# Designs tried in a protein design run: peptides against a protein of PDB entry 4PN1. Part 148

Target 1, 261 residues: chain A of PDB entry 4PN1
Amino acid sequence: KIEMNFLNKPIVPDTTKVISNFLTHYLITEPVEHVEIEAKLGTLIDLETQNRFEFPVMNETILNPEFNLRTRFESDMTASEHKYLNEFLNQAFRDSQKPGRLPFAYKHTKQVDLFYETEDNSRDKIRVSKNQSDNQVLACVKKRRVADLFLYCPNDAFDIRISISDELPVSMPSGNQQPSLTRLKDRVGYVHQEIKIDLTKTTQNDPVYDTTERHELEVEFGNIADLRDRAQKAKDGMEAPLFRRVQLFMDNVRILRREHS

## One batch from the design tools (peptide; made by RFdiffusion4, then SolubleMPNN)

Design b1_p22_7_s2 (from b1_p22_7, 15 letters changed)
Fold by OpenDDE base, seed 1:
Structure b1_p22_7_s2 (fold): chain B 261 residues (1-261), chain A 22 residues (1-22)
Amino acid sequence: as target 1 above (261 residues)
Amino acid sequence: SEFFREALEEIKKEKEELKKLE
């Protein structure tokens, strides 16, 4: 017989603990009411070199937010990388439909996002999302970025940004207001065990710099209520349920960031 | 945020405790 370790008990990686604590803070301690929690694949860029940031570590590491590393995060990838990930997820979807597996759900959506200035001229613009085909209003929100946690992943093609956002529902802008920005989104969504994986093509028209296209992959917690309950239990001394959910989330992220063309 | 301050303090405390065991 073999044992897991000298205690014969599961051990939680420190990465899981740090992320769990981060989430607990914005779910329970200083709760965000309309919280969105997502991880995006991208690249940490060194502002001085404009190349990928280099840090003297050999594995996945959470960057200390107390240090200004003079970096920016680019949540973008090439069209070829995006296509590869789409094919990879399509195969994963098909495999999950087999007996004995938990199936993926799949959804393809096309929407237009219209951004409007607020009356107080705040940096947080109002976003109106509409169905691209019939212009039906899907949502009207003011999104506020609350916090970010960056993971530097030297062994993978992508770095990770975990973001906490507050999506406050707001009233529609007045009919006389014009949008300051319009974005078209073509999104392919996969859901597995209440974890959402979205591949998004975003098209944006710039009056000066013509049309730009971006390719993004994001992983999101699909059941915030459950996550909040787990976080509360963690605050009360029972951490295992939260750790398990965070571990699941991060393992999915790790799978995706390792796959590339 | 307060989260990061608290986290850093906990890390510091843990490091200090480990030093006592050396």
Scores: peptide ipSAE 0.000, ipTM 0.257, DockQ to the pose 0.222
Fold by OpenDDE base, seed 4:
Formats: sequence, structure tokens, C-alpha cells
Structure b1_p22_7_s2 (fold): chain B 261 residues (1-261), chain A 22 residues (1-22)
Amino acid sequence: as target 1 above (261 residues)
Amino acid sequence: SEFFREALEEIKKEKEELKKLE
């Protein structure tokens, strides 16, 4: 007979608690109505050195938002890394179709995002997403980044940004408006246990970026209603369901950030 | 929970100020 520990009870990693509290705040305490919660793989760049951020830690670490570490997050990877992850996920997809497993769902989408300035001259732009093949409107939203939580991962290929965003559905811009930015997206999406994993190749003409093409991987909570329910239960003293879902999410993220070509 | 909101807002402001200096 084996016990888990001297209390013989499950223990929750501190990382899980911190992230859970972060999510609970924007799900329950100050709820974002049209919340999107995603983790992106990328690199924390030290603004002073323009190299990957260096911090004297030896493992995955949530950065304290109270401190400005003078970093930027680059949600990008090399084409080779992106290709490797695609192949990796394809294999994971195939393996999940075997008996006794929970299967992945798979979707390949090509879309164009058109960004428009708002009439009120707000900082946030309106994004119209259309299918490239038939020009059907997929979405029209005003996306606001509400909060970011950064994980420095010195042992892995990528650092992580967990983002809380508000994707407010809005009316289509007037027909006479011209987009300020056009972005082409080639997205391969995988869904497992309501966790979305998206590989996206983005092509855009943005003078701010040196490259016109970016390669991104994001992991998103696919069932916000369920997550909100779990967060509410956590606020009411039942934390286990939330912790389990956050742990699942983070384990998927951890798997992906460890993989590289 | 209030910690997260306030802290993240602060860091955003600081980052914006930093961008202006660049």
C-alpha cells in the first residue's frame, strides 16, 4: 500500500494555485464578459539586451506582475520549430484515434483578418475575420487585452504568456472604411478535452514587424462556461475542479513548450 | 484577487512609459 504523502491527500502545485487565482479574478471577481483565455508559446525578450530574458531561477516561474522586468514577449517561433510542432501534434492526433483514447478533433482554416480603426478613436481596433475561400464573415470583434501572466521557462524552448482578453462582438464597420491592417492566417487547430491547440502561420504587412510571416502556437480554454463554473465553485470553497482543469491546461502547455526541432 | 488587477495594470502603465522612451 502506497500513500501520496504523509497526509495521504493530493497536493496542488503552487503554480496551479497562482494561475487559478489569476483566472478566478477575471472570471468571477471582476468578470470579463466575453473572456478569452489563452497561452501562447514565445520568448521573453530583455529590452536592454534584446536577448532572451535571463532570471536567476532554475525552473518554470510565474513572473510577479508587481515588477517591471523591462521585457517584451515575442509570440513567435522559427518555421522549423513550427513545422516540428505540427508534425508532433499530427502524431498525437493519430495516436488519440486509437481504441481506449479520447480523440482529438482537427480543423484546418484559412482566414483573413481585417483590422479597422474605431469611430471613437479608441486604442482597440475592430477585427473582421473572413474565410479566405468564400469570403464569409466568421467574426467581427473588438478585442481588448485585459491581463497577461508570464511564465519564464528556462529549461524549455519557449516561455509562456497567459492572456485574458475581452472579445466584444461589435457591428461591422462601415463599407467606406478601409482596413488599417490585413492579416492572413493559416490555422491548424486541434481540440482535446475542450482544450484548443492552434498552430497559426500569419502573414501581414505591418511596418512594426521585421518579418511578414509569423509562426504561433496557442493553447486556449475551449469551454469558458465550464471554467467559469469551476472558478465559482472555487470561490465557494470547492477548488478541486478548477485546479484539475488548470492542471490539464498547463500540462498540455508544458508538453508543447518542451518540444522543438 | 485584487492584487492581480492592480499589479497588472501597474506593469502595463510602466511598459507603456518605457515604450515612449524608446
Scores: peptide ipSAE 0.014, ipTM 0.319, DockQ to the pose 0.025
Fold by OpenDDE base, seed 3:
Structure b1_p22_7_s2 (fold): chain B 261 residues (1-261), chain A 22 residues (1-22)
Amino acid sequence: as target 1 above (261 residues)
Amino acid sequence: SEFFREALEEIKKEKEELKKLE
């Protein structure tokens, strides 16, 4: 006979527990009403060296937010890296359509985001998203960043930021108000088992820096209601369903952050 | 956040328990 371990029971990785507790806090304990939970691929930059952050660890590590590590997170990658990931995901999509597999869903969207200042002079801007093809309004929200959790990944091409955000639906800005910023977004979305993977090219015209293009990859929980239910169960002592969902999410993130040209 | 404060406290407790095993 072969057993998993001397208890013959599954063991939950510590990373899964920490992330699960983090999510439970903002889903249940101090609940965010219109919560968005996503992981972005990027690079932890050392503010002193302006190079990738170096820390005396040898594997994926959740950074302790209580310590000021003098870092910033850059949620960007090169065009070539972005293209490679797109090709990788396209192949994964094709493979998933085969018999016996759970298929990916695919969606390509092109939108324009218009940012408006708020009348109360709050730091948060109102974002109006419109479809580029017909100029129809897709969303009007005020997004607030609630919390971040950073994973330093010394063995992989990218580090990870898991973020909790509140996307508050708000009324459209007045017709006489002009946007302070405009962004064009070309987004390719892949959905597998209610986990959403987005590749986004963002173009922005800046009066100081001219036209800038950003390439981002994000992984998002596609079923927040289910996740909240799982988190509630975890809070009530049944942790397994939440752990399984978080493990799935993180495994997808781990696959993606290892891929590079 | 309160979450991280509590988490850190728990980690400290665990470390103390581990020291007792040494």
Scores: peptide ipSAE 0.012, ipTM 0.350, DockQ to the pose 0.235
Fold by OpenDDE base, seed 5:
Structure b1_p22_7_s2 (fold): chain B 261 residues (1-261), chain A 22 residues (1-22)
Amino acid sequence: as target 1 above (261 residues)
Amino acid sequence: SEFFREALEEIKKEKEELKKLE
């Protein structure tokens, strides 16, 4: 007979605990009403060197937000990397359709995002999302970044930013208002066990920098209500459901960040 | 964030307790 450990009980990785607590704070303690929780693959850049940040650690590490490390996070990746991830996810999708597996759901969406300045000239812009094909309004929100948690991943192709955002539904801008920015988004979405994985190609026209293209991969909790419920249970002393969900989320993130072309 | 402060404090406490065991 083999036991898990000397207690013969499951243990929770510290990373899971930290992230779980982070999420609980913005789900329960100081609840964000229209919360979006996503992890983006990218690179922590050292502002001094403009190269990837180098931290004296040998594995995945959550950076302490109390410290100003003089870094920025770039959520962009190369077209090649993006393509590779797309192919990887396509294969994962196919494999998940086999008997005995939980299948991925797949969705391809093309939308245009129109950004509008607010009347109060706040930092947060109003985003109107429309379907590219029929110009149907999909959403009109004011997105506020609430908090970030950064994971430095020295052994992997990407670092991770977990972000808490508030996507406040708002009324449409006045008809006389022109968008300050327009972005075209080509998104391939995969959903597995209510975890959403999106590969997004974003194109925008900048008067100064010409047309720019970005390639992003994001992993999002698809069932916030369930997550909030789990977080509440955690606050009430039952942490296991939250830990399991966070572990699932992070395992998916870990799989993806290890992949590269 | 107050959350992170609290978390850090807990971590510090745990570290201190571990040091006592060494």
Scores: peptide ipSAE 0.011, ipTM 0.354, DockQ to the pose 0.271

Design b1_p22_7_s3 (from b1_p22_7, 11 letters changed)
Fold by OpenDDE base, seed 4:
Structure b1_p22_7_s3 (fold): chain B 261 residues (1-261), chain A 22 residues (1-22)
Amino acid sequence: as target 1 above (261 residues)
Amino acid sequence: SEWLKEALEEIKEEKERLEKLK
């Protein structure tokens, strides 16, 4: 017989606890009504050097949001990296279709996002998403970024931003309003155990950005109701279900951030 | 945020506990 440790009980990594507490806060303590929770792969950039941020740590580290590290997060990768990840996920999809596995679901979507200024001069813009093929409205929302949690990953190709957002459904803008920004999105989506993995090519004509095309990978909790239920149980003293779900999410993120061309 | 305060406090308490065991 082999035991896991001297208590012969599972141990929860500190990272899992910290992230779980972070999520619980915005799910239960100060609940966001239309919450979206996602992790994006990217790079923490030092504003002083314009290079990748350097911190004296040797492994995955959650950065303390109370400290201003003078960084920005670039949620982008090279076309080659993005292509590699697409091929990697395609293979994972194929492998998951084999007997004895839980299968991926796959969806390819092309949409256009139109951004409009709000009548109340709010900082947040209204986003109208439409299908490119038939111009059907997919969503009309006002998205507010509520909180971010950054993971510095010195051993991997990418750093991670976990974001809490509020996607408030709103009425369509008036027909006489012109969009301030138009963004084309080519999205390939993979779903496994209600975790959503999206590869997105974004094309936009924005003079502020150096590139017209961005390549993004995001991992999202696909079942917020279940996650909220788990968080509530955690607040009530039963933490295991939440920890397991967070661990699953983070393991998927960890797999992806280690892969590169 | 409160979650961060709680998390940091737990870490601090554990560190203190470990120091007392030395």
Scores: peptide ipSAE 0.000, ipTM 0.259, DockQ to the pose 0.385
Fold by OpenDDE base, seed 1:
Structure b1_p22_7_s3 (fold): chain B 261 residues (1-261), chain A 22 residues (1-22)
Amino acid sequence: as target 1 above (261 residues)
Amino acid sequence: SEWLKEALEEIKEEKERLEKLK
């Protein structure tokens, strides 16, 4: 019989601990009420070179947010990369339907997002989401970006941004208001063990700069209540459930960022 | 951030512990 290590007990990677602490802060310590927690695939861009950021590390590294590295994060990929990931996830979906596996759920949605200025001219705009086919209102929220955690991944095609957001439900804008921005979203969603994986094509019409299209992949915690409970237990000294959930989330992210055309 | 301070403190404490064991 083999053992895991000389203690014969699981060991938690420091990456898992750091992310767990980050999440616990915004779930429990300074709780965000309507929290959304997601990871996006993208690229850390060096503002000086306009190329991918280079850091003297050889593996996945959480960047210290206290340091200004003069970077921006571009949550975009090529159409070919996006298509490849879609095909990859479709295969994963099919394989998960086999006996002995936990199945994926699948959903395809098309929506339009309308952005409105707030009365107080705050930075945070009101977003009205509608079904593209019948214009049924799906949501009306004011989204606030609370915090970001960046992972530099030198061995993979993509870097990662983990974001904490507050999506506050708000009243619909008055009928006389015009949207400042309109976005069309074509989203293919996969759910496995309450982890959401979304491939989104976003089309934005700019009167001056023509139509732009973006391709995004995001991974989201689908059960915030459960995650909050796990975080609370962690604060109370029982960390294992939270660590397991974070590990699951990150392993899914790692699988996706390694797959590319 | 507060969570970062906590995380950095834990790392510091562990480093100090390991140094004492040398």
Scores: peptide ipSAE 0.015, ipTM 0.311, DockQ to the pose 0.391
Fold by OpenDDE base, seed 2:
Structure b1_p22_7_s3 (fold): chain B 261 residues (1-261), chain A 22 residues (1-22)
Amino acid sequence: as target 1 above (261 residues)
Amino acid sequence: SEWLKEALEEIKEEKERLEKLK
């Protein structure tokens, strides 16, 4: 017989525990009501060198937010990298349709996001999302980023930012208000086991800085209610369901961040 | 943050346990 280890019990990696605790805090301890939890692929940039951050570690490492490492996170990639990941995910989609597999779901969405200032001039803007084809309102929210957790991944093409956001549904801005910013989003979405993977091309028109295009890949928990339930169970002493879900999420992220053109 | 404090405490406790086993 083969055993997993000398205890013959599953062992949970520290990364899983740390992330699970991070999520539990904003799901249960200080709960964000309309929580969005996503990981973005990008690059930790050293503010001093303007190059990718270098840290004396040899594997995936969660950065301690208490330390100012003088870094910024760039949630962007090249068009070629984005295209490569799109092709990779397309292949994964096709493979998942084969017998014996759990299939991906696929959706292509084009939307325009209109940002409005709040009456109180708060930092949070109101975002109105509309479908580009018929101009139907998809959502009207005030989104606030609550917390970030950064993973430095020296062996992979990308570093990771896990973000907790609050997406509060709000009323439409008054008809006399003009948007301060408009963004076009072309999003290809893949869903597997309630984990959402989005490839997004964002175009922003700025009268001063001209048109900018961003290429992003996001991995999001598609079932927050289930995740919250798992987190509550973890608080109650049953951690395994949460750990398994976080492990699944992170494995998907790990697959994606290793792929590059 | 509170979650970080808790996480760090857990790590500390585990390190202490490991040291006692030496």
Scores: peptide ipSAE 0.034, ipTM 0.491, DockQ to the pose 0.412
Fold by OpenDDE base, seed 3:
Structure b1_p22_7_s3 (fold): chain B 261 residues (1-261), chain A 22 residues (1-22)
Amino acid sequence: as target 1 above (261 residues)
Amino acid sequence: SEWLKEALEEIKEEKERLEKLK
């Protein structure tokens, strides 16, 4: 016989526990109503050196938010890296269509995001998203960043930021109001087991910095209601369902951050 | 934060457990 360990029971990694507790806090303890939970691939930059952050660890490490490490997170990658990941995901999509596998779902969207200042002079802007093809409104929201959790990944191409956001639906801006910023988004979305993986090319015209293009990859929990249910169960003492979902999420993130051309 | 406090406490407890095994 072969057993997993001397107890023949699954063991939960510390990373899974820490992330699960983080999520439970903003799902249950101090619940965010319209919560979005995503991980972005990027780079932790040392503000002093302006290079990738260096820390005396040898593997994936959740950074303690209580300590100021003098870093910033850049949620961007090169066009070539982005293209490679797109090809990688396309292959994964194809392979998943084979018998005996759970298939990916695929969606390609092109949208324009219009940002408007709020009348109350709040720091948060209203974002109106429209489909580029027919100019139909897809969403009108005020997004608030609630919390971040950073993972330093010294052995991989990218570091990770897990973010909690509140996407508050709001009314459309007045017809006489002009957008302060416009962004074009070309997004390819892959969904597997209710985990959403998005590759996004964002183009922004800035009068000062000219046209800028950003390449982002994000992994998002596609079923928040289920996740919240799992978090509630965890709070009530049954942690296994939440741990399993978080483990699935993180394994997908780990696969992606290791891929590079 | 509350979640961090709980997580750090768990880690601390595990560390103490490991120290007792030495």
Scores: peptide ipSAE 0.019, ipTM 0.324, DockQ to the pose 0.432

Design b1_p22_7_s4 (from b1_p22_7, 13 letters changed)
Fold by OpenDDE base, seed 1:
Structure b1_p22_7_s4 (fold): chain B 261 residues (1-261), chain A 22 residues (1-22)
Amino acid sequence: as target 1 above (261 residues)
Amino acid sequence: SSFLKEALEEIEKEREKLEKLK
């Protein structure tokens, strides 16, 4: 018989603990009411070199937010990288339909996002999302970025930003307001065990700049209520359910960030 | 940029197959 360790009990990676604590803060301690929790694949850019950030570490590392490392995060990838990930997820989808597996769910969405300035000149814009086919309003929200946690991943194709956002539902802008920005989004969504994986192609027309296309991959917790419940239990001394859920989330992220064209 | 379209078409085809099996 093989045992896991000398205690014969599972051990929680430090990364899982750090992320779990981070999430617990914004789920329970200072709760965000309409919380969205997502990880985006991208690149940490060194502001001094304009190249990918280099840090003297050899593995996945959560960056300490208390330190200004003079970096920016670019949540974008090349079209070829995006295509590769799409093909990879398609294959994963197919494989998950086999007997003995938990199947992926799939959803395709084409939407237009209209951004409006707020009357109070707040930094947060109102986003109206509409279905491209019938112009039905899907959502009207004011999204606020609450917190970020960055993971530097020197051995992988991508670095990771985990973001806490508040998606506050708001009333529709007045009919007299013009959008300051319009974005077309073509999104393919995969859901496995309530973890959402979205590949999004965004087209933006800027009056000053030529049409820009962005390619993004995000991983999101699909069941916030369950996650909040797990976080509450963690605060009450039962951490295992939260750790398991965070571990699942991070393992999915780790799989994706290792894949490249 | 036809990659997304191609991928979607493939997924849709598979979904249709699965629906027929139900």
Scores: peptide ipSAE 0.013, ipTM 0.389, DockQ to the pose 0.012
Fold by OpenDDE base, seed 3:
Structure b1_p22_7_s4 (fold): chain B 261 residues (1-261), chain A 22 residues (1-22)
Amino acid sequence: as target 1 above (261 residues)
Amino acid sequence: SSFLKEALEEIEKEREKLEKLK
């Protein structure tokens, strides 16, 4: 008979605990009403060198937000990296359709995001999302970034930013208002066990800067209600369900950040 | 939350369509 350890019980890594506590804070303690929780793949950049920051650690590390590390996070990748990840996820999708597996769901979406200034000199813009094919309004929201948690991943192609956002539904801008910014989004979405993985190509026309393309990969919790329930249970002393869900999320992120052309 | 839920439902619908084509 083989046992996991001398207690024959599973143990929870500190990474899982730290992230779980972070999420619990914004789900339960200071609850965000229309919460979005996502991880983006990108690069922690040293503000002094403008290169990827080199922390004196040898593995995945959650950075302490109390310290100013003089870094910025760039949530972008090359077109080739993005293409590779798309092919990788396509294969994963196909493999998941086999008997005995839990299948991926898949959707390809093309949308236009229109950004409008608010009457209040608030830094937050109203985003109107429309389907590119028929111009149907998909959403009208004001998104506020609430908190970030950064993971430095020295052994992988990408670092990670976990973000808590509040997506507040708002009324459509008046017909007389012109958008300050327009973005085209080509998004391929994959969902497995209610974890959403999005590959997004964004095209933005800047009047000052030439047309810029961004390539992003996002991993998002697809069932916030379930996650909130798990977080509440954790606050009540039963942490295992939350830890399991966070572990699943992070394992998916870890798979993706290791993939490179 | 509502937008995400709707998006997930749409993804599932598209998946079902793809499965029927197989």
Scores: peptide ipSAE 0.022, ipTM 0.475, DockQ to the pose 0.015; fails the geometry check
Fold by OpenDDE base, seed 2:
Structure b1_p22_7_s4 (fold): chain B 261 residues (1-261), chain A 22 residues (1-22)
Amino acid sequence: as target 1 above (261 residues)
Amino acid sequence: SSFLKEALEEIEKEREKLEKLK
């Protein structure tokens, strides 16, 4: 008989604990009402060198936000990388349809996001999302970035930003108000065990800088209610359900960030 | 932030326990 360790009990990695505590804070302690929790693949850029940040660590490391490391996070990737990940996920989707597996769900969405300034001149803009085909309003929200947690991943193609956002539903802007910014989004979404994986191509028209295109991959918790329940249980002394969910989330992220063309 | 501090403190406590066993 083989045991997993000398206690024969699961061990929780420190990364899982730190992330779990981070999530618990914004789910329970200082709860964000309309919380969105996602991880984006990208690159930590050293502001001094404008190259990928180099830190004297040999594995996945959560950066301490209390320290100014003079970095920025770029969530963009190349079209080639994005295409590769799309092909990879398509294959994963196909494989998951086989007997004995839990299947992916798939959705392709094309939308336009219109951004409006608020009457109170708040920093947060109102985003109206519409379907590109029929201009049906999909959502009208005021999104605020609440917190970020950065993972430096020296052995992988991408670093990770885990973000907490508040997406507050709001009323439509007045008919006389013009959008300050318009973005086209082409999104392919994969859902597996309530974890959402989205590949997004964003096109933005700028009169000065011409049309820019961004390629992003994000991993999102698809069941916030369940996650909040798990976080509450963790606060009540039962941490295992939360740790398991965070581990699943992070394993998916780890798979994706290791892939490269 | 408060959550990070708490997490790090927990990790440190665990580390200290491990060091005492060496």
Scores: peptide ipSAE 0.000, ipTM 0.231, DockQ to the pose 0.528
Fold by OpenDDE base, seed 5:
Structure b1_p22_7_s4 (fold): chain B 261 residues (1-261), chain A 22 residues (1-22)
Amino acid sequence: as target 1 above (261 residues)
Amino acid sequence: SSFLKEALEEIEKEREKLEKLK
């Protein structure tokens, strides 16, 4: 007979605790009203070398935001990597439809995002999202980045940025206002146990610069209300539900960041 | 379900598109 440890009780990894505390802060302590919580795959780049950042650690490490490491995060990957992940997720989707499994949901969305400057010249732009097929307005929001948590992953293809954002619904911009930026998004979305996984191809036309294409993968908490409830319980002394949910989220992220062509 | 069939068909279409990028 084998026991889990000398207490024979489950133990919570430190990473789970740190992330849980981070989320709890913006869910409960200083609550963001229209919170979006996502993890993006990408690369921590050293600003001095313009190469992937090197840190003297051997495993997944949450970076302390209090330290300026002179890095930027590039939430992009190659077309080949993106293709591989798409194929990987397609297979995962198919496998999940088998008896005894919890199935993925799948959605393909093609939209155009129009960005507008605010009348008050605030830093945050208004984003109007429309369906490409019928030009129906899907959303009109002002998105504010509230906080980031970076994970350096030396053994994996990608580093991770966990972001807290506020997506404030706002009124449509004036009809006389022209968009400052237009982006086409082709997004395939997979949902498993209320965790959203999105592969997005973004095309941007610039009158000065050549057309640019970006390939992104993001993992998002699909049920914020539930997550907030779990966070509140954690504040009240019952941490297990939150830890379990964060662990699920992170395990999905870990699976994805290890995959590459 | 109709949803499952539709989703699988979409996945197949995407696969074909991806193969063209090889």
Scores: peptide ipSAE 0.016, ipTM 0.403, DockQ to the pose 0.011

